# Peptides against a protein of PDB entry 6FBK: the designs that were tried, part 31

Target 1, 90 residues: chain A of PDB entry 6FBK
Amino acid sequence: EDTGVRVELAEEDHGRKSTIALRLWVEDPKKLKGKPKDNGAIEFTFDLEKETPDEVAQEMIESGFFHESDVKIVAKSIRDRVALIQWRRE

## One batch from the design tools (peptide; made by RFdiffusion4, then SolubleMPNN)

Design b2_p16_6_s4 (from b2_p16_6, 6 letters changed)
Fold by OpenDDE base, seed 3:
Structure b2_p16_6_s4 (fold): chain B 90 residues (1-90), chain A 16 residues (1-16)
Amino acid sequence: as target 1 above (90 residues)
Amino acid sequence: GTPPEKIINFDAIRKK
């Protein structure tokens, strides 16, 4: 599913670390219920062992980057990218 | 893909 939110690796992944650097940005704003406060790319570290997409998405909402009604679509975008990265490691 | 030029350091914001 195309969430309108793009998530990509900010570094090459060699499958050695439990953490990865990601960048997240809005590619299609009409797919979101609210209007994002910023148009920049959000860069962050994601710990594959300790963090969850839902928790990270909640942090972004609390920081005011997205409307609270869009937490699930943001979480899904992160989850989908993380899943792809994990599948590539296998 | 190519992200926007403006990069927001979220780790710094959430103090991680």
Scores: peptide ipSAE 0.742, ipTM 0.925, DockQ to the pose 0.784
Fold by OpenDDE base, seed 1:
Order: structure tokens, then sequence, then C-alpha cells
Structure b2_p16_6_s4 (fold): chain B 90 residues (1-90), chain A 16 residues (1-16)
């Protein structure tokens, strides 16, 4: 599903670390309920063993990057990308 | 895909 939020690897994944570098940005703002704080790409490290998409999305909301009503949309975007990355690793 | 040129370091923010 097109959430309007894109998440891509910020570095090549060799499947050696439990952490991956990701970049998240808004591609289609009309998919969101609120207006995002910035138009830049948010770069962050995601620990495949310790973190969850929901928790990371919530942290982004708390930091003011997105409206609280869009937490699930952001979380889904992260989840979908992480799932694809994990699938490729297997 | 190609992301926006402006990059925001979220790790630096959430670790504070």
Amino acid sequence: as target 1 above (90 residues)
Amino acid sequence: GTPPEKIINFDAIRKK
C-alpha cells in the first residue's frame, strides 16, 4: 500500500549487522492527516532486534516531525520496508 | 529512489 511515506536504505545492507541505516521522507503529503514539520529526509539507525516500527514512529511524533494522528501511517511505512529488508537477508 | 537532499540526523535528536 502507498502510504505517501517512503523508507529506503541509507547504506548498502550486507546482512552482517543487526542494525540498518534508513532514510524516511514524505513523497505524497496528501496521504497524511497533518502537515509534516520538515521536507527533509529523516536518517536513522534501526535495530532489527530491539526496535519496533511503532516505537520509532512514536519517537518521531514526539520530536515533532509528524502529527500524532499519522503515527500509524509512519509506522507502517517503516514496517513495510524493514520486512522487505529482512526478507532479502533470508 | 532518491531522497531529498536535506538530511536530518534523527539519531542525534533522539539520543539527547
Scores: peptide ipSAE 0.738, ipTM 0.918, DockQ to the pose 0.883
Fold by OpenDDE base, seed 5:
Structure b2_p16_6_s4 (fold): chain B 90 residues (1-90), chain A 16 residues (1-16)
Amino acid sequence: as target 1 above (90 residues)
Amino acid sequence: GTPPEKIINFDAIRKK
């Protein structure tokens, strides 16, 4: 599913750290139910061992970056990227 | 696509 939200590595992943730097931005706003707070790219670190996409997404919603109705879309976008990164680390 | 030039430091926000 194309969530309309893109998540990419903000740094090259060498598989050495349990944390990765990610950038998340809206690529297709039509996929979202609400309007994003900003059109900038949200950069954040994600702890592969301690954090979950749902938790991070919830934090973003609580911070007002996205409408509460889009929490799952945001979470999925993060999840998909994280899963891909973890797969490539294997 | 290419990410926006504007970067929002989310860590700075959530770690407040």
Scores: peptide ipSAE 0.740, ipTM 0.918, DockQ to the pose 0.905
Fold by OpenDDE base, seed 2:
Structure b2_p16_6_s4 (fold): chain B 90 residues (1-90), chain A 16 residues (1-16)
Amino acid sequence: as target 1 above (90 residues)
Amino acid sequence: GTPPEKIINFDAIRKK
């Protein structure tokens, strides 16, 4: 499903580290219920062993990047990309 | 789409 939120690797992944650098941005704002306050790309580290997409999404909401009602759609976008990265590593 | 030129360092924000 297209969440309207794009998540990509911010660096090349060699499958060696438990952490990866990701970049997240809104591609289709119509998919969101709220209006994002910033049009920039959010770059962040994601620990494949310790973090969850839901927790990271919640942190972004708390920081004011997204509306509270969009936490699940943001989390899904992160989850979907992380899954692809993990599948590629295998 | 193409990624925005503006990059926000979220790690710096959430660790604060």
Scores: peptide ipSAE 0.740, ipTM 0.917, DockQ to the pose 0.891

Design b2_p16_7_s2 (from b2_p16_7 with P2A S13E)
Fold by OpenDDE base, seed 4:
Structure b2_p16_7_s2 (fold): chain B 90 residues (1-90), chain A 16 residues (1-16)
Amino acid sequence: as target 1 above (90 residues)
Amino acid sequence: SAPKREFKVLPLEEVK
C-alpha cells in the first residue's frame, strides 16, 4: 500500500553495479506517526546485495530523520522501491 | 559500533 513515503533513484540505473543512489522523502506526512524534523529529500547509497531496507531505515531513525515508531513504514518504502529496481533489472 | 551511514539532504524542489 501507499506508505506516504516516496523513494526514487537518484541516478540512472544501468544494472551494472550492486550499489545504487536513492532519494527518500515524505509525500503524505499523515501516514507517519511522528513528525519528521526535515522536509527535504534524503539521498543515500544502497547496496542491493549486502544491505537491507530495515537496517537502513534504522540508521535514518538514529540520524533523527524519523520517529522510532515509523521505522517499519520507512523500511517498507525502501523495500518497495528496491524490489521494483531489482525486478526491472531482470 | 558500525560506521555511521552518510545521508545528504536536498531541497524537495530539486528532486520532485
Scores: peptide ipSAE 0.696, ipTM 0.896, DockQ to the pose 0.684
Fold by OpenDDE base, seed 2:
Structure b2_p16_7_s2 (fold): chain B 90 residues (1-90), chain A 16 residues (1-16)
Amino acid sequence: as target 1 above (90 residues)
Amino acid sequence: SAPKREFKVLPLEEVK
């Protein structure tokens, strides 16, 4: 399912480290219940071994990027990208 | 987790 939130690598992944740089932005705001206060791309690091999409999404909400009601859709967008990255590493 | 996560906001024109 299309979350309306896009997540891409902010760097080329050589599959050599557990941490990756990601960029997240809204492509279709209609998919979100709340309106994001910012219309830019959020860049952040993600540890493939220690962190979870849900935790990162929660932190984004706490930082004020998204409404609390959109935590799951944000988490899903991150999860889907992370899964894809991990699959490509296999 | 460690301290507060660092988030950097970039203009969309620089990422698309």
Scores: peptide ipSAE 0.695, ipTM 0.895, DockQ to the pose 0.615
Fold by OpenDDE base, seed 1:
Structure b2_p16_7_s2 (fold): chain B 90 residues (1-90), chain A 16 residues (1-16)
Amino acid sequence: as target 1 above (90 residues)
Amino acid sequence: SAPKREFKVLPLEEVK
């Protein structure tokens, strides 16, 4: 499913660390229910072993980056990329 | 996860 939100690695992943740097930005705002506050890319670290996409998405909402109605689509975007990264590590 | 997360906003030109 195309969420309209893109998530990419902010660094090369050698599969050594549990913590990775990610960048998230909106490619298709029409997919969102609300209007994102910013039009830039959000860079953040994510612990593959301890953190969840839903928690990070919630924190983004609380920080004012997205409307609360879009928390699930943002979480899905992160989840999909994280899963892809983990699959590459296997 | 940590109670307070740091988010850094970058211009799209630097990531695309």
Scores: peptide ipSAE 0.693, ipTM 0.894, DockQ to the pose 0.607
Fold by OpenDDE base, seed 3:
Structure b2_p16_7_s2 (fold): chain B 90 residues (1-90), chain A 16 residues (1-16)
Amino acid sequence: as target 1 above (90 residues)
Amino acid sequence: SAPKREFKVLPLEEVK
């Protein structure tokens, strides 16, 4: 499912560490309930062993990047990319 | 998880 939110690796993944750098940005704002306050790419680290997409999404909302009603779609975007990364490591 | 997450905002031009 296309969430309208894109998440990509900000670095090459060699599958050696649990922490990865990601970049997230909106490609289709029509799929969001609220309007993002920024139109840039958000770069952040994600620990594959200790963190969850939902927690990170909540932190983004708290930081004012997205409307609270869009937490699930943002979380899904992160989850989907993380899943792909995990699958490629297997 | 982390107590406070650091977010760095970059211009889309730098990632596209």
Scores: peptide ipSAE 0.695, ipTM 0.895, DockQ to the pose 0.607

Design b2_p16_7_s3 (from b2_p16_7 with S1M P2K)
Fold by OpenDDE base, seed 4:
Structure b2_p16_7_s3 (fold): chain B 90 residues (1-90), chain A 16 residues (1-16)
Amino acid sequence: as target 1 above (90 residues)
Amino acid sequence: MKPKREFKVLPLSEVK
């Protein structure tokens, strides 16, 4: 399902470490209930073994990037990319 | 209390 939120690797993944750099940005704002306060790409690190997309998405909202009503859609976008990265590592 | 996550915002032109 298209969340309207895109997540990509901010670095080349060699599959050697659990921490990866990601970039997240909105491609289709109509998919969101709220209006993002920023129009850029958010770069952040994600620990594949210790962190969850839901908690990271919540932290983005707490930081003011997205409306609380969009936490699940943001989390899903992160989850989908993370899953793809993990699948490619196998 | 947990440490605040670091977020860096980049212009879209730098990621597309």
Scores: peptide ipSAE 0.710, ipTM 0.905, DockQ to the pose 0.670
Fold by OpenDDE base, seed 1:
Order: structure tokens, then sequence, then C-alpha cells
Structure b2_p16_7_s3 (fold): chain B 90 residues (1-90), chain A 16 residues (1-16)
């Protein structure tokens, strides 16, 4: 499903590290209930083994990037990309 | 308390 939020690798993934760099941005703001404060791409690191999309999404909300009502859709966008990355590593 | 996660905002022109 298209969440309207895009997540991509900020670096080439050689499948060696558990920590990767990701970039997240909104492609279709109409998919979100709230309006993001920024219109840029958020770059962050993500530990594939120790962190979860829901936790990171919550931290983004706490940082003010998204409205709390959109935490789940943001988390889903991260989850979908993380799953894809993990599948590629298999 | 957990340390605050670092987030860096980049212009879309740098990611697209």
Amino acid sequence: as target 1 above (90 residues)
Amino acid sequence: MKPKREFKVLPLSEVK
C-alpha cells in the first residue's frame, strides 16, 4: 500500500552492518492527517537488529516532524523499506 | 532516559 511517505537508503547497503542510514520524506501529503512541519528529507540511522519502525516513528513525532495521528503511517513506511532491505540481504 | 535520536533534514533536491 502507498503510504504517501517514501523511505530510501541514504547509502549503499553491502549487507555487512546492522546499522544503516535512511532518508524519509513525504511524497503525498494528502495521505497524512496532519501537515508535516518540513518539506525536506529526514536522514537518520536505523539499527536493523535492535530498533523498530514504531519506535523510530514515535521519536519523529516527539521531535515534531509529524502529528501524533500519523505515527502509524510513518512507521509503516519505515517498516516496508526495512523489510525490503532485509529481503535483499537474504 | 534514552539519548535523543539525531535527525538531519536535507532539501529534497539532494535526495531525489
Scores: peptide ipSAE 0.710, ipTM 0.905, DockQ to the pose 0.669
Fold by OpenDDE base, seed 5:
Structure b2_p16_7_s3 (fold): chain B 90 residues (1-90), chain A 16 residues (1-16)
Amino acid sequence: as target 1 above (90 residues)
Amino acid sequence: MKPKREFKVLPLSEVK
């Protein structure tokens, strides 16, 4: 499913470390139930071995970037990108 | 308590 939220690597991934830098932004706001805080790209680190997309999404909500009703769609967006990155590493 | 996650907001022009 197209979440309307884009997640990309903020750095070149050489598959050598568990921590990666990601950038997340909204491409289709109509897919969200609430309105995002701003229209910028959110850059953050993600530990492939210790963190989960859902936890990071929750933290984004707590920071006010998205409405609580959109936590799952945000988490899915992160999960989908993380999966692709992991598949490329194998 | 765990440390607050750091989020950096960038203009879309810098990422697209």
Scores: peptide ipSAE 0.711, ipTM 0.905, DockQ to the pose 0.651
Fold by OpenDDE base, seed 2:
Structure b2_p16_7_s3 (fold): chain B 90 residues (1-90), chain A 16 residues (1-16)
Amino acid sequence: as target 1 above (90 residues)
Amino acid sequence: MKPKREFKVLPLSEVK
């Protein structure tokens, strides 16, 4: 289902490395329980082999981007995009 | 301890 959070590649994916640059931003704030302090796009590197969406989501919360109650929705957004990227690589 | 993850914030006008 739609999380209201969009995650896109910040670079072209040639499927040659395990790390990718992603950008995450809120498309529909009503889907979140908390109110993000920032309204920009968060760019970060994600290691497809070593990192998990849940870990990254937790780090975003610890950094103050999202309320703790939104960890799962943020993680899902990242997971869904990562899965799509991996599917396209195969 | 894990190094702190780097997060870069960009204005939406630059990403969409």
Scores: peptide ipSAE 0.710, ipTM 0.906, DockQ to the pose 0.646

Design b2_p16_7_s4 (from b2_p16_7 with S1M P2K S13E)
Fold by OpenDDE base, seed 1:
Structure b2_p16_7_s4 (fold): chain B 90 residues (1-90), chain A 16 residues (1-16)
Amino acid sequence: as target 1 above (90 residues)
Amino acid sequence: MKPKREFKVLPLEEVK
């Protein structure tokens, strides 16, 4: 399912560390219930061992990037990318 | 209390 939110690696992943840099941006605003405050790409670090997509998505909401009603769609976008990264490391 | 996560906003032109 297309979330309308794209998440990509902000750096080359050598598979050596648990922390990775990610970039997240809205590709299809129609998929969101609310309107994002920014139209840029959000860059952040993610710890593959300690953090969860839901927690990071919640922090993005708290920071004002997205409406609270879109927390799950944002979390799913992060989760899907993280899964692909982890699968590629194996 | 958890430390506030750092978010850096970049122009889309620099990303895609």
Scores: peptide ipSAE 0.706, ipTM 0.904, DockQ to the pose 0.673
Fold by OpenDDE base, seed 5:
Structure b2_p16_7_s4 (fold): chain B 90 residues (1-90), chain A 16 residues (1-16)
Amino acid sequence: as target 1 above (90 residues)
Amino acid sequence: MKPKREFKVLPLEEVK
């Protein structure tokens, strides 16, 4: 389902390393329960082997980017993109 | 204790 949160690669994926750069931003704030403080794109690295979308989402909450009630929707947006990236690597 | 994750905020103009 469309989370209203977009996640894209911040770099070209050559499928060689487990660490990738991602960018995340809100496209439809109506789908979030809280109001994000920033209206920009959050760039971060993600280790496909060691990290989970839930962990990263929680860290975004702790950093103040999103309301705690939106942790799951943020995590899902990351998960969906990560899954797509992994499928394309096959 | 995990190291604090680094987040960089960019203007949407640079990503869209």
Scores: peptide ipSAE 0.707, ipTM 0.904, DockQ to the pose 0.648
Fold by OpenDDE base, seed 2:
Structure b2_p16_7_s4 (fold): chain B 90 residues (1-90), chain A 16 residues (1-16)
Amino acid sequence: as target 1 above (90 residues)
Amino acid sequence: MKPKREFKVLPLEEVK
């Protein structure tokens, strides 16, 4: 499922550390139920061992980036990218 | 309590 939300590495992944820098932005706002407050790219760190996409998505909602109704689509976007990164590390 | 997550917002022109 295409979420309309893009998540990319903000740095090269050498597969050496559990923390990675990610950037998240909306490519297709029509796929979101709410209207995002910003139209920029959100950069953040993600700990592959200690954090979950759902937790980060919730924090983005609390920070006001997205409407609460879009928490799952945001979480999925992060999860899909994280999974891809993990698969490439294997 | 968990520390507040740091979020940095960048213009799309800088990431695309």
Scores: peptide ipSAE 0.706, ipTM 0.904, DockQ to the pose 0.657
Fold by OpenDDE base, seed 4:
Structure b2_p16_7_s4 (fold): chain B 90 residues (1-90), chain A 16 residues (1-16)
Amino acid sequence: as target 1 above (90 residues)
Amino acid sequence: MKPKREFKVLPLEEVK
């Protein structure tokens, strides 16, 4: 359930754009299998219609932010936040 | 080819 990874909006969501700004950071590193390279918050854009949490998570791995074994937990954290944002838009 | 995604790293003090 709790991934230990937090994802929040980096901007106010007015429900108009398909693209949103998100921030992701680790709150509990013990829930990850690997060790994150940094303790900062990662800010990025996400297209609600064109992109998937798994693809974005994979790109974070390729950028060296997380270990490859944590791709699914990172993707889940993004997915859960995206779902919540979409529910609030209803 | 897919362009490299832009990631910006911010200090936690700015987000917490």
Scores: peptide ipSAE 0.706, ipTM 0.903, DockQ to the pose 0.641

Design b2_p16_8_s1 (from b2_p16_8, 7 letters changed)
Fold by OpenDDE base, seed 4:
Structure b2_p16_8_s1 (fold): chain B 90 residues (1-90), chain A 16 residues (1-16)
Amino acid sequence: as target 1 above (90 residues)
Amino acid sequence: MPVYRFIRGKGLERVE
């Protein structure tokens, strides 16, 4: 499913660390219920062993970049990319 | 396009 939010690796993944660097941005704003803060991108780390997409997305929303109604869309976009990265590591 | 760094417990910091 196309969430309208794109998440990519911000640096090369050598499969050595449990933490990865990601970059997230809105590719299709029509998919969102609310309007994001601006058209910017967010760089963040993600711990594959300790963190969950839902908790990270919730804190990201609380920071004010996305409308609260879009928390699940943001969480899904992170989840889908993280799953892909983990599958590639296996 | 602005770029923000999101840090747990701190929130958003504009980088560029």
Scores: peptide ipSAE 0.780, ipTM 0.946, DockQ to the pose 0.919
Fold by OpenDDE base, seed 1:
Structure b2_p16_8_s1 (fold): chain B 90 residues (1-90), chain A 16 residues (1-16)
Amino acid sequence: as target 1 above (90 residues)
Amino acid sequence: MPVYRFIRGKGLERVE
């Protein structure tokens, strides 16, 4: 399902580290229940071994960029991208 | 498009 939120690698993944660099932005704001802070992108690291999309999304929402009602949408977007990256590493 | 860096425990930092 299209969440309206894009998540991509912010740097090349050589598959050597458990930490990856991601970039997240809203591609289709109509998919969100609330309005994001602005039309910007968020760059962040993600530890494939220690972090979860839900926890990262929750903290990201707490930072004020997204409305609280969109936490699951953001989490899903991160989860989906992380899964793809992990699959490519196999 | 503005760019933010999201850091755990610190939140968002505008970088571009």
Scores: peptide ipSAE 0.779, ipTM 0.946, DockQ to the pose 0.922
Fold by OpenDDE base, seed 5:
Structure b2_p16_8_s1 (fold): chain B 90 residues (1-90), chain A 16 residues (1-16)
Amino acid sequence: as target 1 above (90 residues)
Amino acid sequence: MPVYRFIRGKGLERVE
């Protein structure tokens, strides 16, 4: 499902590290329940072995960029991209 | 489009 939140690799993934660099931004704000802080993008690292999309999304919401009602949509966006990256690493 | 860096335990930092 199209979450309206886009997550992409911020750097090329060589498949060598458990940590990847991601960039996340709202592509379609109509699919969010709340209003994000602004139309900006968020750069962040993600540890494929230690972190979960839900926990990262929760902390990201707590930072104030997204409305609390959108934690699941943000988590799904991260999860879906991470899954694709992991599949490509096979 | 502004860009933020999200750092665990610290939150958002505006970078551009």
Scores: peptide ipSAE 0.778, ipTM 0.946, DockQ to the pose 0.919
Fold by OpenDDE base, seed 3:
Structure b2_p16_8_s1 (fold): chain B 90 residues (1-90), chain A 16 residues (1-16)
Amino acid sequence: as target 1 above (90 residues)
Amino acid sequence: MPVYRFIRGKGLERVE
């Protein structure tokens, strides 16, 4: 489902590394409960073997960019993109 | 559009 938050690869994935580069931004703010701190994009790495979308999202929330009530929607957005990437690697 | 880099243990850093 459309979370209103977009997550895309920030680099080409050759399927060789366990770490990928992602870019995240709000596409539809109406789908969020709170208001993001800024209208910007966030670049970050994600370790496919060690990290979870929930833990990364929680730390991202604690940085103050998103409202705490939106942790689950951010996590889902990351999870959905990561799943697609992993499925294409197989 | 501003761009931030999110680094574990450090938080957000604006890069663009």
Scores: peptide ipSAE 0.779, ipTM 0.947, DockQ to the pose 0.911

Design b2_p16_8_s2 (from b2_p16_8, 8 letters changed)
Fold by OpenDDE base, seed 1:
Structure b2_p16_8_s2 (fold): chain B 90 residues (1-90), chain A 16 residues (1-16)
Amino acid sequence: as target 1 above (90 residues)
Amino acid sequence: MPVYRFIRGKGLEKVE
């Protein structure tokens, strides 16, 4: 499903580290209930072994970029990308 | 498009 939020690798993934670099941005703001802070992108690391999309999304929301009502859609976008990355590593 | 770095425990930092 298209969440309207894009998440991509910010660096090449050689499958050797448990931590990856991601970049997240809004592609279709109509999919969100709230309005993001701006049209910017967020780069962040994600520990595939220790972190969860929901917890990272929650903290990201608390940082003020997204409205709290969109935490689940942001989490889903991260989850979907992380899943793809993990599948590719198999 | 501005770019922010999101750091755990610190929040957003504008990079470019």
Scores: peptide ipSAE 0.774, ipTM 0.945, DockQ to the pose 0.919
Fold by OpenDDE base, seed 4:
Structure b2_p16_8_s2 (fold): chain B 90 residues (1-90), chain A 16 residues (1-16)
Amino acid sequence: as target 1 above (90 residues)
Amino acid sequence: MPVYRFIRGKGLEKVE
C-alpha cells in the first residue's frame, strides 16, 4: 500500500549491524490527513532489534514534523521499509 | 529541501 511517505536507506546496509540509517520524506502529501511542517526529509537511525516503527513514529510526531493524525501512516512507512530490509538480510 | 536529523530524546535538528 502506498502511504505517500517514502523511507529509504541513508547508507549501505551490509547486514552486520542491528542499527540502520534511514531517510524519510513525503512523496505524496495528498495521502496524509494533516500538513507536514515543511517539504523536508528526516534522517534517523533505527535499531532493528530494540525499536518499533510505532514507537519511533510516535516520538517523531511529538517532535512536530507531522500532524498527530498521521502517526499510523508514518509508522507503516517505516515498518514496510524495515521489513523489506530484514527480508533481504535473510 | 531541508534535511532534519531526528534524535531520540532530543527531537529534530535542522542539518541542511
Scores: peptide ipSAE 0.775, ipTM 0.945, DockQ to the pose 0.919
Fold by OpenDDE base, seed 3:
Structure b2_p16_8_s2 (fold): chain B 90 residues (1-90), chain A 16 residues (1-16)
Amino acid sequence: as target 1 above (90 residues)
Amino acid sequence: MPVYRFIRGKGLEKVE
């Protein structure tokens, strides 16, 4: 499903590292319950072996960029992209 | 658009 939050690889994935670089931004703000801090993008690394989308999203919310009510939609956006990347690796 | 780097344990850092 389209969450309104887009997550893309920030670097080419050669399938060799357990860590990937991602970029996240709001594509459709009306799909969020709250209003983001601004219209910026967030770059971050994600460890495919050690981290979970929910925990990363929660910490991201605590930083103040997204409203607390949108933690699940942010987590889903990360999860969907991570799953796609992992499926392509296998 | 502005770009932030999100660092675990530190939060957001504006880089662009």
Scores: peptide ipSAE 0.776, ipTM 0.946, DockQ to the pose 0.920
Fold by OpenDDE base, seed 5:
Structure b2_p16_8_s2 (fold): chain B 90 residues (1-90), chain A 16 residues (1-16)
Amino acid sequence: as target 1 above (90 residues)
Amino acid sequence: MPVYRFIRGKGLEKVE
């Protein structure tokens, strides 16, 4: 399902590191329950071995970019992209 | 569009 939140690799993944660089932005704000801080994008690293989409999303919410009601949709968007990356590494 | 760097334990840093 399209979450309205898009997550892409911010750098080429050669499958060598446990961390990846991601870029996240709102593609369709109508899919969100709340209103994000602005129309910007978030660049962040993600540790494939140590971090979870839910915990990262929770911390992003606390940072104020997204409304708290959208934590699950943000987490899902991260999870879906991370899963694809992990599958491609296999 | 503005770009933020999200740093664990620090939050958002506006980059551009």
Scores: peptide ipSAE 0.773, ipTM 0.945, DockQ to the pose 0.921

Design b2_p16_8_s3 (from b2_p16_8, 7 letters changed)
Fold by OpenDDE base, seed 4:
Structure b2_p16_8_s3 (fold): chain B 90 residues (1-90), chain A 16 residues (1-16)
Amino acid sequence: as target 1 above (90 residues)
Amino acid sequence: MPVYRLIRGKGVEKVE
């Protein structure tokens, strides 16, 4: 399902590290319940073994960048991309 | 497009 939030690799993944670099931005704000703080992109690292999309999304919401009601949308966006990356590593 | 960075334990910080 299209969440309206895009998540892409910020650097090439050679499948050697447990940590990847990601970039997240809102592509279709109409899919969100609230308005994000800005229309910019958020760069972040993600530990494939230790972190979860929900935890990372929660930090983004707590910072005030996204509306509280959009935490699940943000988490799903991260989850979908992370799953794709992990599947490609096999 | 502005660029932000999520820093664990600190939050989202604007870079440029």
Scores: peptide ipSAE 0.802, ipTM 0.956, DockQ to the pose 0.867
Fold by OpenDDE base, seed 1:
Structure b2_p16_8_s3 (fold): chain B 90 residues (1-90), chain A 16 residues (1-16)
Amino acid sequence: as target 1 above (90 residues)
Amino acid sequence: MPVYRLIRGKGVEKVE
């Protein structure tokens, strides 16, 4: 399911660390309910063992980068990418 | 495309 938000690895993942570097940006703003602060990309680390997509997405919303109504769509985008990365590691 | 960075406990910061 296309959320309109893309999340990709910012660095090559060799499957050795519990943390990964990600980059998130809006590819199709029509899929969002609100308007993002900017059209830029957000780089962030993600701890595969300690953090959750919902909590990270919540921080992005609280910072004002995304509208509050889009927290779930942002979280889903992160979750889907993280799942793919973890599947590749297996 | 502008680049931002999410810093835990601080929020999203513009880098470049």
Scores: peptide ipSAE 0.800, ipTM 0.956, DockQ to the pose 0.867
Fold by OpenDDE base, seed 3:
Structure b2_p16_8_s3 (fold): chain B 90 residues (1-90), chain A 16 residues (1-16)
Amino acid sequence: as target 1 above (90 residues)
Amino acid sequence: MPVYRLIRGKGVEKVE
């Protein structure tokens, strides 16, 4: 499903570390319920063993970057990318 | 495009 939010690896993943570097940005703002604070990209690390897409998305919402009604769509975009990365590691 | 960074426990900060 196209969430309108794109998430990509910020660096090559060799499958050796439990942490990955990601970059997130809005590709199609029409898919969001609210307007994001800015049209920039957010860089962040993600610990595959300790963190969850929902909690990371929640932090982005609490910062005011995204509307609170878009927490689930942001979380889904992260989850979907993380799943793809994990599948490629197997 | 502008670049931001999410810092756990602090939030999103603008880098570029």
Scores: peptide ipSAE 0.803, ipTM 0.956, DockQ to the pose 0.831
Fold by OpenDDE base, seed 2:
Structure b2_p16_8_s3 (fold): chain B 90 residues (1-90), chain A 16 residues (1-16)
Amino acid sequence: as target 1 above (90 residues)
Amino acid sequence: MPVYRLIRGKGVEKVE
């Protein structure tokens, strides 16, 4: 399912670190229930061993960047990208 | 396109 939220690697992944650099932005705002604070991209690191997409998404919501009703869609977008990255590392 | 950064435990801040 296309969440309308895009997540990409901010740096090349050499598969050597447990931490990756990601960039997240809204590609299709119509798929969100609320309106994001801005139309910019959010850069963030993600620890593949210690962090979860849900917790990172929750933090983005708590910051006010996304509406609370969009926590699951944001989390899914992160999860899907992380899964792809991990699959590529195999 | 504006750029923000998520800082764990602090939130999202605008960097450019």
Scores: peptide ipSAE 0.803, ipTM 0.956, DockQ to the pose 0.836

